# Designs tried in a protein design run: peptides against a protein of PDB entry 5Z08. Part 77

Target 1, 168 residues: chain A of PDB entry 5Z08
Amino acid sequence: RQKDEWAKKTSSLMKQLDWFIGEHLGAMLAAEELGGPVVGELMEIDPDDLSAGFNAHGKLKKATSQPDLDRRQRRIDDIWGPQDEQGQAHKRKRGADEALAASAEMRDLIEQLMNKLVEAGGDNSATYVEIPRESAAARFLVRSKVAMFHPNDARRLRLVDFGRDLDD
Target 2, 222 residues: chain B of PDB entry 5Z08
Amino acid sequence: GLPRLIDAIEEASKIPAKRRQTPIKPTIEKLTTHLYTHGASPDSLLRLADLLTLRNHLDQASLAAITRNLYPSSTVSDEVVLRFIGALGHGQLKPTLALQALFLRWLVMVYHLLENPGVLGQVYGVLFDLLDTAAIRPQLCHLLALVTRRKHVRPFRIQAILTLSRQTGGDPNLTGLLRVFKNYYPEIIVGDATKGRASAFKHPDPQWRQHLDEIQQRRSEA

## One batch from the design tools (peptide; aimed at target 1 F20 I110 V146 F162)

Design b2_p25_2_s3 (made by RFdiffusion4, then SolubleMPNN; from b2_p25_2, 17 letters changed)
Fold by OpenDDE base, seed 1:
Structure b2_p25_2_s3 (fold): chain B 168 residues (1-168), chain C 222 residues (1-222), chain A 25 residues (1-25)
Amino acid sequence: as target 1 above (168 residues)
Amino acid sequence: as target 2 above (222 residues)
Amino acid sequence: VEEWARKLKELEEVYRRLKEAYRNL
C-alpha cells in the first residue's frame, strides 16, 4: 500500500517534470546544442561571437570559416532562421525534433543521476554518471544546482544530495 | 539574554583593553556559548556584524570566536550581508585579512539562509575585484561560485581569472571558479589555462552545518 | 520505503531547482 502510493507520487512528479522540460527547456537546450545561445543567455552577445567561443586567454575567437561552423550555423538558421514559405514546415519539424531530442536527453540524464544516487547507498564515489560529452542539459543541471561535475573529470556528473541527513 | 551580552561587549569595545576595569573574556565566552546554544536573531546578527566589522578595541581572538559561533537562528538580512561585504579589502579601518576570510567562510555557510541571495549578485564586482588578495581568495572563490549567474560572466572577468591563474601558478580555487563560468560559456578552455586541480568547493565545516541545522529546526518547531 | 521516500524528496527538489533556475533566466 505505502509503496504503491510512493510509486504513484513519483510517477506523477516525473510526468510534471517531463512536461516542464518539454514545454520550457527543450527548445532552448536544442538551440545551445546546435551552437546557439546558452540557455538563459539574454545578454547582447552576438550569436556570431558565441559561435566563435573563447580561446584559452578568454578572448573571443574570430569565427573562422571552418566548414563545421557553417554546419552549426546552418542548423541554427534551419531552426531559428527566417521562415521562408517552402522551408517552414521542414524547418519547424526539424526544430521540433531537436527540441524533443534535447528534452529526452535531459530527462534521461536526470534519471541516470537519480538512479546512481540511490544505488550508491551513501558511497559518494559511486554516485557519478559518466557522460559522453558536456551537453547543454548537463550544464543546465549544474547551473540549477541540481548536479555537480567531478572537479578533475568533466565526463563525470553527480546529483547533489539534498536528502541525506548529515548523520549517515 | 543575548541583547544584554551584546550591550556589555559594545561598551567594552569602546575602551582599550588596558583601561577596562573588568576582563571582557568571560563576557565573550558567555556570548559564544549563548550563540552556540540558541543562535542569533536578525537584530542580534546586525549588532554583532557591526562589532565584527567596525574598528573597535576587541582583540582578534574574541572577534574570531564570535564569528565561528555566529549561528543565525533565522534568516540573514541584506543589511547584515552588506556589513560583511563592506568590511572586505585593504585599509587601516578594515578588519584583518584573517578575519575577512572568516566572514567570507561564514557567508558561504549561511548562503542558504539569506533573505535575498541577489544582494551578493549586486556587489559581485566588489567581490570579484578582491581575487588578487591571496589571503581571502579561497573563501572568496567559493562565495563567487555560489553567487555567479550569467550576467556576471563577462569576457573581461574571464580574462582576469585566466591572467590571475597564470600569475598564481594555477590556484585551484580560481580553476574552480573558471569551471563555474564554463557552465555559462562552454567555449571557455579551462585545461590550457590551468595546470592545477580544480577546487570542488566543499562545505567548509560539516560540523558547523549540522549544528546550524539543529538550531534552525528548533525555530521551526517553536 | 525509505529509499522511495528519499528518491521522491530528491525528485521534488530537482524539480524545484529547475523551476527556480528557469524563472531566473
Scores: peptide ipSAE 0.375, ipTM 0.746, DockQ to the pose 0.320
OpenDDE base, seeds 2, 3, 4, 5: peptide ipSAE 0.359, 0.241, 0.357, 0.355; ipTM 0.747, 0.731, 0.747, 0.748

Design b2_p25_2_s4 (made by RFdiffusion4, then SolubleMPNN; from b2_p25_2, 19 letters changed)
Fold by OpenDDE base, seed 2:
Structure b2_p25_2_s4 (fold): chain B 168 residues (1-168), chain C 222 residues (1-222), chain A 25 residues (1-25)
Amino acid sequence: as target 1 above (168 residues)
Amino acid sequence: as target 2 above (222 residues)
Amino acid sequence: VEEWAKKTKTLEEIYKRMKEAYRRL
């Protein structure tokens, strides 16, 4: 009985989280991946680096030309902009595909982090997930105080231990 | 412990330096040493924010020393943030502009520890209206670069920065803030208003960051 | 039972913090 109640509650929370990621976060994360402003994460903000976004390794991209900035911003506007006329259908489709990809990446990352927390059995050293890149999803979880990077390895991410923070 | 040191400083802060029976300097040194070693809890941060921001009889050197050692051991509450924001600007009851610059620098360095970073977005107008104050502008632009969202980038604020940039001969910190605005509105022309290179908003103190990380890590192990 | 309780509580906290972070944007 109690196990079934917890399982039902977990399933309900997962559905709510999936909805929240799909409806709200996916487009935002896609905008960040496309070089939208990742404002508030980096203590070292080069304005050119903010305009350039991050490379596949989580490093700041080189300053892109103005045309590339305008192209990235158009993609952000295609994701977030009002659903106006016919010629935007291909741009909308691309923006929707990028939002779906970002949503899937966030969902997979949360699942991996949760699985590692369970497998570790209380060993904090075993709770790290290896991430191939510093994605907008990984960064958002860190900003949210959900996850933290390994102090010496930005490719290793773990959940924050909420249990210890509740017992203090 | 830290609470007893704060109690002693609070009581001493009510009395003019010339009327104190005991020198405060040894107690300030004990406080700053404790803060450097252990950091400050949320409750201690609030009490210290009041000591730093409210008019009292503490000397400027002591206030600056406390601010430079104000390591959070945990999170920073909205109330603590609002004390520091409320201390900004001109006025007879306000801290010195030099101390305000240290508060803004501190807010930049602890931004990732805020319980609610959105609180700074709610007071965005108050921060933005202080950009004309040259003494705090470098740290203020850095904080605004962290806080700015699309909702804050408005035509009147774009024009205000462009005007102020022309008046200052192209302050690199204002150019840096305009580049942050350009991320939300690419049509913003930065070049015509700014003869200068934009400031990179680097971490103000890498050693302070490293020491903060060590204090934060000890809490996660406790 | 304890493992499921821990999973559920962790997921609740994740979802809470993500919503709070989103509201700040």
Scores: peptide ipSAE 0.398, ipTM 0.408, DockQ to the pose 0.290
OpenDDE base, seeds 1, 3, 4, 5: peptide ipSAE 0.381, 0.391, 0.380, 0.384; ipTM 0.399, 0.390, 0.456, 0.390; seed 4 fails the geometry check

Design b2_p25_3 (made by RFdiffusion4)
Pose (drawn by RFdiffusion4):
Formats: sequence, C-alpha cells, structure tokens
Structure b2_p25_3 (pose): chain A 102 residues (1-31, 98-168), chain B 214 residues (1-190, 199-222), chain P 25 residues (1-25)
Amino acid sequence: RQKDEWAKKTSSLMKQLDWFIGEHLGAMLAAEALAASAEMRDLIEQLMNKLVEAGGDNSATYVEIPRESAAARFLVRSKVAMFHPNDARRLRLVDFGRDLDD
Amino acid sequence: GLPRLIDAIEEASKIPAKRRQTPIKPTIEKLTTHLYTHGASPDSLLRLADLLTLRNHLDQASLAAITRNLYPSSTVSDEVVLRFIGALGHGQLKPTLALQALFLRWLVMVYHLLENPGVLGQVYGVLFDLLDTAAIRPQLCHLLALVTRRKHVRPFRIQAILTLSRQTGGDPNLTGLLRVFKNYYPEIIVSAFKHPDPQWRQHLDEIQQRRSEA
Amino acid sequence: TFSIEQTVRMLIEQIAINRRKHEAL
C-alpha cells in the first residue's frame, strides 16, 4: 500500500516543524527560548492528537490552556487554532485534514 | 543595456538617499523606459523582484514606477512569484501594503505567463489567510479566483469566507470568490473579475509577440 | 521566503492532511 509514505512524509514533516519551533519560533516567543519551544510543541501535539480523536464530534476537540499562554495566542493569530467562543481557555485546531472528497 | 541599470539601482539601493553621490530619479527613469520598450527578462525580473521585496533604501515612488512597468519578456518563474507571495501581509520584513496591492495586481496580469502556475496552488493557504487585510483584499480575491481548484475548497475555508462576508457587511470581492467556490461545490449557499488595466494588457501582448520571432 | 507564521501554518496543514490520508488508507 501507499500508506507508510503518508506515514514517512508525516514523520519527516513533524521533525522539520519541531526544528523550526526550536530554532526560530521559541526565540521569537521569548521577546527562556527552550521553555517556549517545549510548550509550543506539546500544545501542537495535544491539539493535533485530539482533532482526529473526535473524528466527527466537532464539539470534543478543545484542550485546556493556561490563562495567558502565548503559544495559543500565536497559534490563533497564525490561524492554526481557534478559541472556544464561550470561553478562551479551551482551544481547537482549524481542521485542515477534513475534506469533502477525502 | 538593462543589466547595467539594475547594477546601479542595486548599489544605490544599499545606501540612504542623501548619501548618494547622484540623484537616483534619472536612473530610475532610464530603467522604467527600458522596461516599457523591451520588457524584463526572466533573470532581470528576479533581480527586480528582490529590489521590490527586500527592505532597502529605495523610495515608494521609485518602487511603484518599477512595478508599473514590470512587463515580462518571456515567462515568469516560481522564484519571482514566491518572492511576491512572501512579501504579503504585515511584518517588519515586508513592503508597504500599497506596493503589495500592486504586486497582487501584477500577478493577475501575468498569470498566463507563469512557467508553473501550480505554484500558486501550493501557497493557496498563504494567500487565503490574508483575506482579512482590507488594503489588499480586492486584489487577493481576484488572484484567488484564478488559483482556486477543487482541492482548495475545504470546509474551513468555506466557513471562513462566509464569516468574513458577514462581518464586512458583504464585500463584493468576497462574494465573487464564493461564486468560484460554488462552481466546485454547488451545495454552498449562494464581481466577475475583469482585467484590472486593459492598456497594460495590450502593451504586454505587444512585447510578448517578439517570442514568435527568430 | 515566508514568514514564521506562514511557515508554521503550511507545515501544520501538510501534516494534518497526511495524517488524515493515512487513516483513510
């Protein structure tokens, strides 16, 4: 099957993203850098792991967040995540993977 | 004759205006005239795109003059297109929003000359996420309308454009883009973009006709 | 060529699509 290529591509891309978070983004967030990179990655991992865990239940895809997390502000500003409208301490990913003809 | 002018504009581009041993306006005019007559080669386009996209000491009037006369001879590379895509939106590395509108207008006018028009499809999200920026929204919508293929019409983008249409009180450029979206998915709840400058189109066609000569 | 925000956005989109195609397969 063509499956593990979609796996190989994902494991390769995940590493490239983590490199970008550690080398470039964490430092930008500081304005320590190492702390910012770890929390951004943990948050993206938690965000992505849940979006698929719901499959169809769009309501269950929110993760608890500290009050003034800069990682969530960046992710919302970059249009990769959205706060819950009723309260801003839960967060979901934008669901890029969902496609009508997927 | 053209590369020498670019070499001069590149050097003046590195130092402030008052420190220049010569006014640059006469040299900018020579470049503008040359581009009007002969167009810009693929290589010259790349160098001009760097001057238009990177932060330098060139003034706004000079950059706009160059952009307005950026008629390609032959084709437009991905290297050129991506530099203009990367110049879009807010950030300290990026040009003014006014120039960005000119770049987007230019990409629409030269869309048929891209070596790899699919490259815009590969950055579709970059273009789309910027629709909130009102200063460049009309030009963004026109370009997105040309670039949209079925694979790009995803539910999150459908919802985002509907929300933006409601919040802006109904931007006709947004509804024009939604029309293109509906052509791929008629299930969706319901300006046919014209060429922005016909004279510029006509002048480009004249310059492009030289490609048939040998 | 792209901003930090745009790069992050593009990589996350690509990973999300690939994971969804992997599950479908």

Design b2_p25_3_s1 (made by RFdiffusion4, then SolubleMPNN; from b2_p25_3, 14 letters changed)
Fold by OpenDDE base, seed 4:
Structure b2_p25_3_s1 (fold): chain B 168 residues (1-168), chain C 222 residues (1-222), chain A 25 residues (1-25)
Amino acid sequence: as target 1 above (168 residues)
Amino acid sequence: as target 2 above (222 residues)
Amino acid sequence: MLSLEDTLRLLIEQISELIAKQKKL
């Protein structure tokens, strides 16, 4: 009975997490990846707003000249292409697709981090997930104090072990 | 009455100070005088919490004056608490750290009037993760000292405090919080962090407490 | 309102605690 209640509660919280990622984080993560504001600086980024471009108050901190800037700038420029109705629809769709992709990346990363923590059985060295890049998702998890990078390798990320008890 | 004063301040809060036709200061003074004399009802507390925590055009001195006179006439609801907790941390929409420190001090001083003290335990992680913010750390540690239960004392939090204690050269407030943790788990190795001076987490303002007690007594007689 | 960071953390913390409890059973 208690196990079933915990399972149900876990499932409910996972659904809430999925919803939270999809409805709130995805668009903002996509915006950050596109050279927009850091997640949480602008609370109300709709996927539609991603397509409309960052308003002048969204300080596009000019992402420093990393080579991915050209891809980001191209993606921004592609998002800012000619404002014909078809172009706007295509931009809206692209913004939605980027938000969905960012949501999926965050979900997958959280899942991997949780799975690795579970599999490690208390071995902290085995808890690290290898990430292909420092994504907005990874940075957000670190800023949230949910995850931490390996001290010597920013491509290795681990979940904070919230479940560990002192009675263990 | 208090509601009308709040109405006037809410309206004024929407307007930049330079564009106000009338100075708000006299209304703030009336509000603070009323609060000092009578305290605030739960409904008034919620409205005032919004004024204090939401970004508006009120000046910092006015916000601080309201906070210093924010005597509850009755209990403090979870909603009011959560408004203040939600106002903590860094961000463009957040109140100043100085004002946040006043909010935390207020929460400490009214902790015994919370309708549900457990609400702070639910947001324990939010509070705990702000310990790196030096400007609010003293009041934050005091609040955490009140809120901490066995369930909150986790290995990752112990390690976080120990790390931060080393980084800060042994902040007495962190040492005080570690002692609270050690009360639940005596076996916690806190190393040299506990050998230092710890904060005793004494009541921040005894006069404020006395005045609060007087306001609360009037409620029990009514 | 809680920040996005706080909201995420609280969710993950609660999930992690429940998972840990489920493993002990």
Scores: peptide ipSAE 0.547, ipTM 0.793, DockQ to the pose 0.770
OpenDDE base, seeds 1, 2, 3, 5: peptide ipSAE 0.527, 0.545, 0.542, 0.543; ipTM 0.779, 0.792, 0.789, 0.792

Design b2_p25_3_s2 (made by RFdiffusion4, then SolubleMPNN; from b2_p25_3, 13 letters changed)
Fold by OpenDDE base, seed 4:
Structure b2_p25_3_s2 (fold): chain B 168 residues (1-168), chain C 222 residues (1-222), chain A 25 residues (1-25)
Amino acid sequence: as target 1 above (168 residues)
Amino acid sequence: as target 2 above (222 residues)
Amino acid sequence: MLSLEDQLRLLIEEISENIRKQEKL
C-alpha cells in the first residue's frame, strides 16, 4: 500500500517535471545552445526573439544593430531563414523542433542520472553518467545544484544525492 | 568639520542637481580633501556609506570621488560593510555597476581594517552569486579571494565557477579564484580552458594603501 | 518567485526522495 502511494506520487512528480521541462526549459535550453542567453537570464524567450538572433554576450540583438556576421549569427540565420511567411513558419517550426530536442535531451539526461544513482547502490563512483558533450541541459543541471561534474572529467556527470549529508 | 560637510551633502543629495541653489562640487571637494587628510571616523563612514549606496541625486562623479577618498581613520564596522554589500547587484535602486566596482575595490583595500572580517564570510553567497556580472567580477573575485575559507568551497560553488570560467573563456579573475579554491581542494582541476594567466590579486592601488597607512598611523599616535 | 533552477531542484529533490523511500520499503 505505501509503496503504491509512493509510486503514484513519483509518477505525478515525473509528470510535473516533464511539464516543467517542456513548457519552461526547452525553449531556453535551445536558445542557449544556439548561442542565446544562459537559461534563466531571459525568463521568457519568445520564439520571435529567437529569430532576432543573439549577440556574442547572449543578448537579443535589437533589429537596428547590423547583424554581426559571426558564425553563430549565420547559424541562427540559417536556422531561421528569410522572414517571408513561409520562412516564418519554417522558423517557428525549427524553433519548436529545437525546443523539443532540448527538452528531450534534458529529460533523458535527468533519467540517466537518476537511474545511475539508483543502480549505484551507494557507490559514488558508479553514479556518473557519461555525457557526449557539455550541453545546455548539463550546465543547467549543474547550475541548479542538481548535478555535479566529476572533478577530473567534465564528461562525467552525477546527480547530487540530496539524502546524503554533504560531508562536512 | 567632516560632520558638517556630510550634512550639507546629505541635504543636497535630496534635491535634483537642476534645482540646487548652490553648486555641490565645492562641498564635495572640501569633503574629499578632508577625507584625504584626516580620513573618516566610523560614524562618518556610515553616513558616507549611506550617501554612496542609497539612491539620491548626487552625480556619479561626486560619488566616485568620495569613494576614492574614503580612507578610514580607524576600523570599518560590520554595518558599513553591509551597506556596501547591500548595494551590490542589479536593480533600479542599486548604484551603478561602475560605482559597485569601486565599492568592492574599497572593501579589498580596507579589508585589514574590518572590525569583523567574518561578516564578509556570512554574506559570501551574495558575493558569489554576483560573479556572472562582468562589470564587477574582477573586484568580486579579489574580495572573494580574501574572504574564502574551506567552509565556502562547496561542490556547487566549485562547479559554478568552473562553468562560469568556461563561459567567459577563462576570465583570469575566475582562474585566480579557482586557485584559491584549489588551496582547500587540491583535486580541483582548473581545466585547459582556464590556461589563462590567473590574477595574482595584487593590491589595487599601492599609493592609496600608503596614504591609508599614514592616516592609520596618526590614529595610533593619538 | 522561485528561479527556474530552484524549481527544477525542488522537483528533482522531491522525486529523488520519493525514489529512496520506495527503495527502503
Scores: peptide ipSAE 0.379, ipTM 0.432, DockQ to the pose 0.330
OpenDDE base, seeds 1, 2, 3, 5: peptide ipSAE 0.393, 0.381, 0.378, 0.380; ipTM 0.414, 0.507, 0.432, 0.401; seeds 1, 2, 3, 5 fail the geometry check

Design b2_p25_3_s3 (made by RFdiffusion4, then SolubleMPNN; from b2_p25_3, 14 letters changed)
Fold by OpenDDE base, seed 4:
Structure b2_p25_3_s3 (fold): chain B 168 residues (1-168), chain C 222 residues (1-222), chain A 25 residues (1-25)
Amino acid sequence: as target 1 above (168 residues)
Amino acid sequence: as target 2 above (222 residues)
Amino acid sequence: MLSLEEQLRLLIEQISILIAKAKKL
């Protein structure tokens, strides 16, 4: 009975997480991957400020003329390029596709992280998921303090074990 | 409001307790009650950080009471963090080690609210060099356990912890920190240096955490 | 308002706790 209630509650929370990822994170993660603002800072960033790119701390760099800003800016400009109706529709579609892809990546990553934590049976060495790249999703999980990179390998990520009794 | 309470305490802090016209305790109680109920804004946090970290005429009990009720209503700025970090260590101008331990505990408890958690990584060396200070070591190790990244795990620091662990008879907090380091360098032998149980670095105050979460939630509804 | 990071953390923390509890049963 209690196990079933917990399973139901877990399922409900997973649905909420899935919704949260899809409705709130996906677009922002996609924007970060495209060289936009760091997830969470986006809500305060004017679309025009998106063009300035982010410093190593995830803060908007003021548009100083550095050429590497141009490549991220180009990707943003490619997102914001000429406003013909067809171009806007294609950009909206591409943006939606990128948001969906980012959502899927985040979901998959969380699932893998949770599964590895469950499988590891308390062995922290076995809790690491190999990630193909340091994605916006991975970075967001780390910023959220729900995941940690392997200290020696930024391609390895593990979930924070919240199930360790805070009292133990 | 909170700013007026801080103003009154700031003014009182400039005056020795024996020369104050009015007792500060009622104002401190009002402040701590307000902080407990509403938390502190970023601006208020900075002002309170200055009151807590700068040498003034406030009594240790008042400073401790403020620190124990220093609930951020929002984020914690780098500047606030740096005030607390700058207050660490030995010196006549530094806060007491007991108060420093409370600051470190506070930083642990609010670590999730830091505007830039990387700021602690930038001052990692400063924090690490204080590990020999026994009075703050438990909280310092906990904070370092949160802050430590691969870039910080250097051979000289590994050796320093191992050496200090031996010198301290296997302080469980150092063992805990070594375990964090071992995640980065699996070849680190923790057991030979430490006969003791490693600290798990649990949340130092679950009730404080719960209350912080309630304060933070109210901000999300506003 | 909870940050997106905080919201995600709360969700994952709650899920993780439930999973951990479910394993102990």
Scores: peptide ipSAE 0.353, ipTM 0.446, DockQ to the pose 0.387
OpenDDE base, seeds 1, 2, 3, 5: peptide ipSAE 0.337, 0.340, 0.336, 0.333; ipTM 0.415, 0.573, 0.562, 0.404; seed 1 fails the geometry check

Design b2_p25_3_s4 (made by RFdiffusion4, then SolubleMPNN; from b2_p25_3, 17 letters changed)
Fold by OpenDDE base, seed 2:
Structure b2_p25_3_s4 (fold): chain B 168 residues (1-168), chain C 222 residues (1-222), chain A 25 residues (1-25)
Amino acid sequence: as target 1 above (168 residues)
Amino acid sequence: as target 2 above (222 residues)
Amino acid sequence: MLSLEDQLRLMIEEISELIAKEKKL
């Protein structure tokens, strides 16, 4: 009975996590990957300001910025820049696709991190997931204090073991 | 290099400003420029933590300037963390409360680089007991919001925050910390006295974070 | 309001604790 209640609660929380990632994080993670503001700082930016694009420092472009828009800035401008109605529809679709991709990346990364922690059987060396790049998703997990990089290898990420703190 | 700059400042720190043969300010400026450009290694961080936390003859402006540029190039050891925690509170040998607030802000900004984040959980009681110190309370609440786990949320601490919140007229930082506690114990009634806006504990310096990320990224490429 | 980072942390922490409890049974 108690095990079934815990399983039900875990399932419910996983659904809430999936919803939170899809509805709230995905778009912000996509914006950060595209050279926009760091996740959470976006909430302070007017959507109309997003249309102006971001400089190389993730700040709103002031009108005077140099023409060599890096590939990321062009992508931001392509997602958030003012376009005609057809261009706006295409931008909205592209923005939605990038948000979905970012959401999927975050879900997959969390799942891998949790699975590795479960499989490691208490061996901390076996808890690391190899990540192909330092993504906005990986950085967000570290900032959230959910994950930690390996001290000597930024390609290795592990979940913080919240279960160990129960026995100490 | 950075070690030679630290050596020069350590020697100067032993001598009162009026008795120094040469002004230390140019050496401090070289140090802060180096730290801004390259960050500090674990060994250099420990030496700088001692300079910042131990009583010496360095002026407050120099100590603040070093702290504001204290970018780790790699991880932050438990020993470095404990130096800063040991420097907190009231005492004739302790740093000024203004400098302590900068240390707490630094710990918030580098929390993700700690070798063992659990070290702060071990000293949780020491940190919590300083909440009555108004000058450091904003940064202290932010750090506690980061460190708090279920094991730290005890009835006596809940009551202590509620009492202090009433006494301070609903400090937003205390309300923010109480909201963190409520996540572990939903039954916590944040009473009508906490009608104040809770602090969201946003990153205290986004520009500093970005610059730290650039320094950390160079380490992964080396 | 909690930061997005704090919201994520709390959800994952609670899930992780439940999984750990389920394994101890």
Scores: peptide ipSAE 0.418, ipTM 0.484, DockQ to the pose 0.275
OpenDDE base, seeds 1, 3, 4, 5: peptide ipSAE 0.412, 0.410, 0.421, 0.393; ipTM 0.421, 0.459, 0.453, 0.399; seed 4 fails the geometry check

Design b2_p25_4 (made by RFdiffusion4)
Pose (drawn by RFdiffusion4):
Structure b2_p25_4 (pose): chain A 102 residues (1-31, 98-168), chain B 214 residues (1-190, 199-222), chain P 25 residues (1-25)
Amino acid sequence: RQKDEWAKKTSSLMKQLDWFIGEHLGAMLAAEALAASAEMRDLIEQLMNKLVEAGGDNSATYVEIPRESAAARFLVRSKVAMFHPNDARRLRLVDFGRDLDD
Amino acid sequence: GLPRLIDAIEEASKIPAKRRQTPIKPTIEKLTTHLYTHGASPDSLLRLADLLTLRNHLDQASLAAITRNLYPSSTVSDEVVLRFIGALGHGQLKPTLALQALFLRWLVMVYHLLENPGVLGQVYGVLFDLLDTAAIRPQLCHLLALVTRRKHVRPFRIQAILTLSRQTGGDPNLTGLLRVFKNYYPEIIVSAFKHPDPQWRQHLDEIQQRRSEA
Amino acid sequence: STEKRRYLNLNGVRQSLIAAYGTPA
C-alpha cells in the first residue's frame, strides 16, 4: 500500500516543524526560548491529536489553555487555530485535513 | 546594456539617498525605458524582484516605476513568483501594501507566462489567508480566482470567505471568488474579473512576439 | 485516509506558521 509514505512524509514533516519551532519561533516568542518551543509543540501536538479524535463531532475538538498563553495567540493570529466563541480558554485547530472528496 | 543598469541600481540600493554620489532618478529612468522597449529577461526579472522585495534604500516612486514597466521577455520563473508571494502581508521584512497591490496586479497580468503556474497552487493558503487585508484584497481575489482548483475549495475556506463577505458588508471581489468556488462545488450558497490594464496587456503581447523570431 | 488527513493537517499547520513568521501582534 501507499500508506507508510503518507506516514513517512508525516514523520519527516513533523520533525521539520519541530526544528522550525525550536530554532526560529521560540526565540521570537520570548520577545526563555527553550520554554516557548516546548509549550508550542505540546500545544500543536494536543491540538492535532484531538482534531482527528473527534472525526465527525466538531464540538469536542477544544483544548484547555492558560489565560494568557502566547502560543495560542500566535496560532490564532497565524490562522492555524481558533478560540471557542463563547470563551477563549478552549481552542481548536482549523481542520485542514477535512476535505469533501478526501 | 540592461545588466549594467541593474548593477548600478543594485549598488545605489545599498546606500542611503543623500550619501549617493549621483542622483538615481536618471538611472532609474534609463532602466524603465529599456524595460519598456525590450522587456526583462528571466535573469533580469529575478534580480529586479530582489530589488522590489528586499528592504533597501530605494524610494517608493522608483520601485513603482520599475514594477509598472516589468514586461517579461520570455517566461516567469517560480523563483520570481515566490519572492512576490513572500513579500505579501504585514511584517518588517515586507514592502509597502501599495507595492504589494502592484505585484499582485502584475502576477495576474503575467499569469499566462509562468513556467510553472502550479506553483501558485502550492502556496494557495498563503494567498488565501491574506484576504482580510483590505489594501490588497481586490488584487488577491483576482489572482486567487485564476489559481483556484477543486483541491483548494475546502470547507474551512468556504466558511472563512462567507464570514469575511458578511463582515465586510459584501465585498464584490469576495463574491467573485465565491463564484469560482461554486463552479467546483455547486452545493455552496450563491465581479467577473477583467484584465486590469489593457494597454499594458497589448504592450506585453508586442514584446512577447519576438519569441517566434529566430 | 487517516494518514492522509494527518498529513494535510500537519502540512497546513507548517505552511501557515512559516507564512506568519515575523508578523507583528

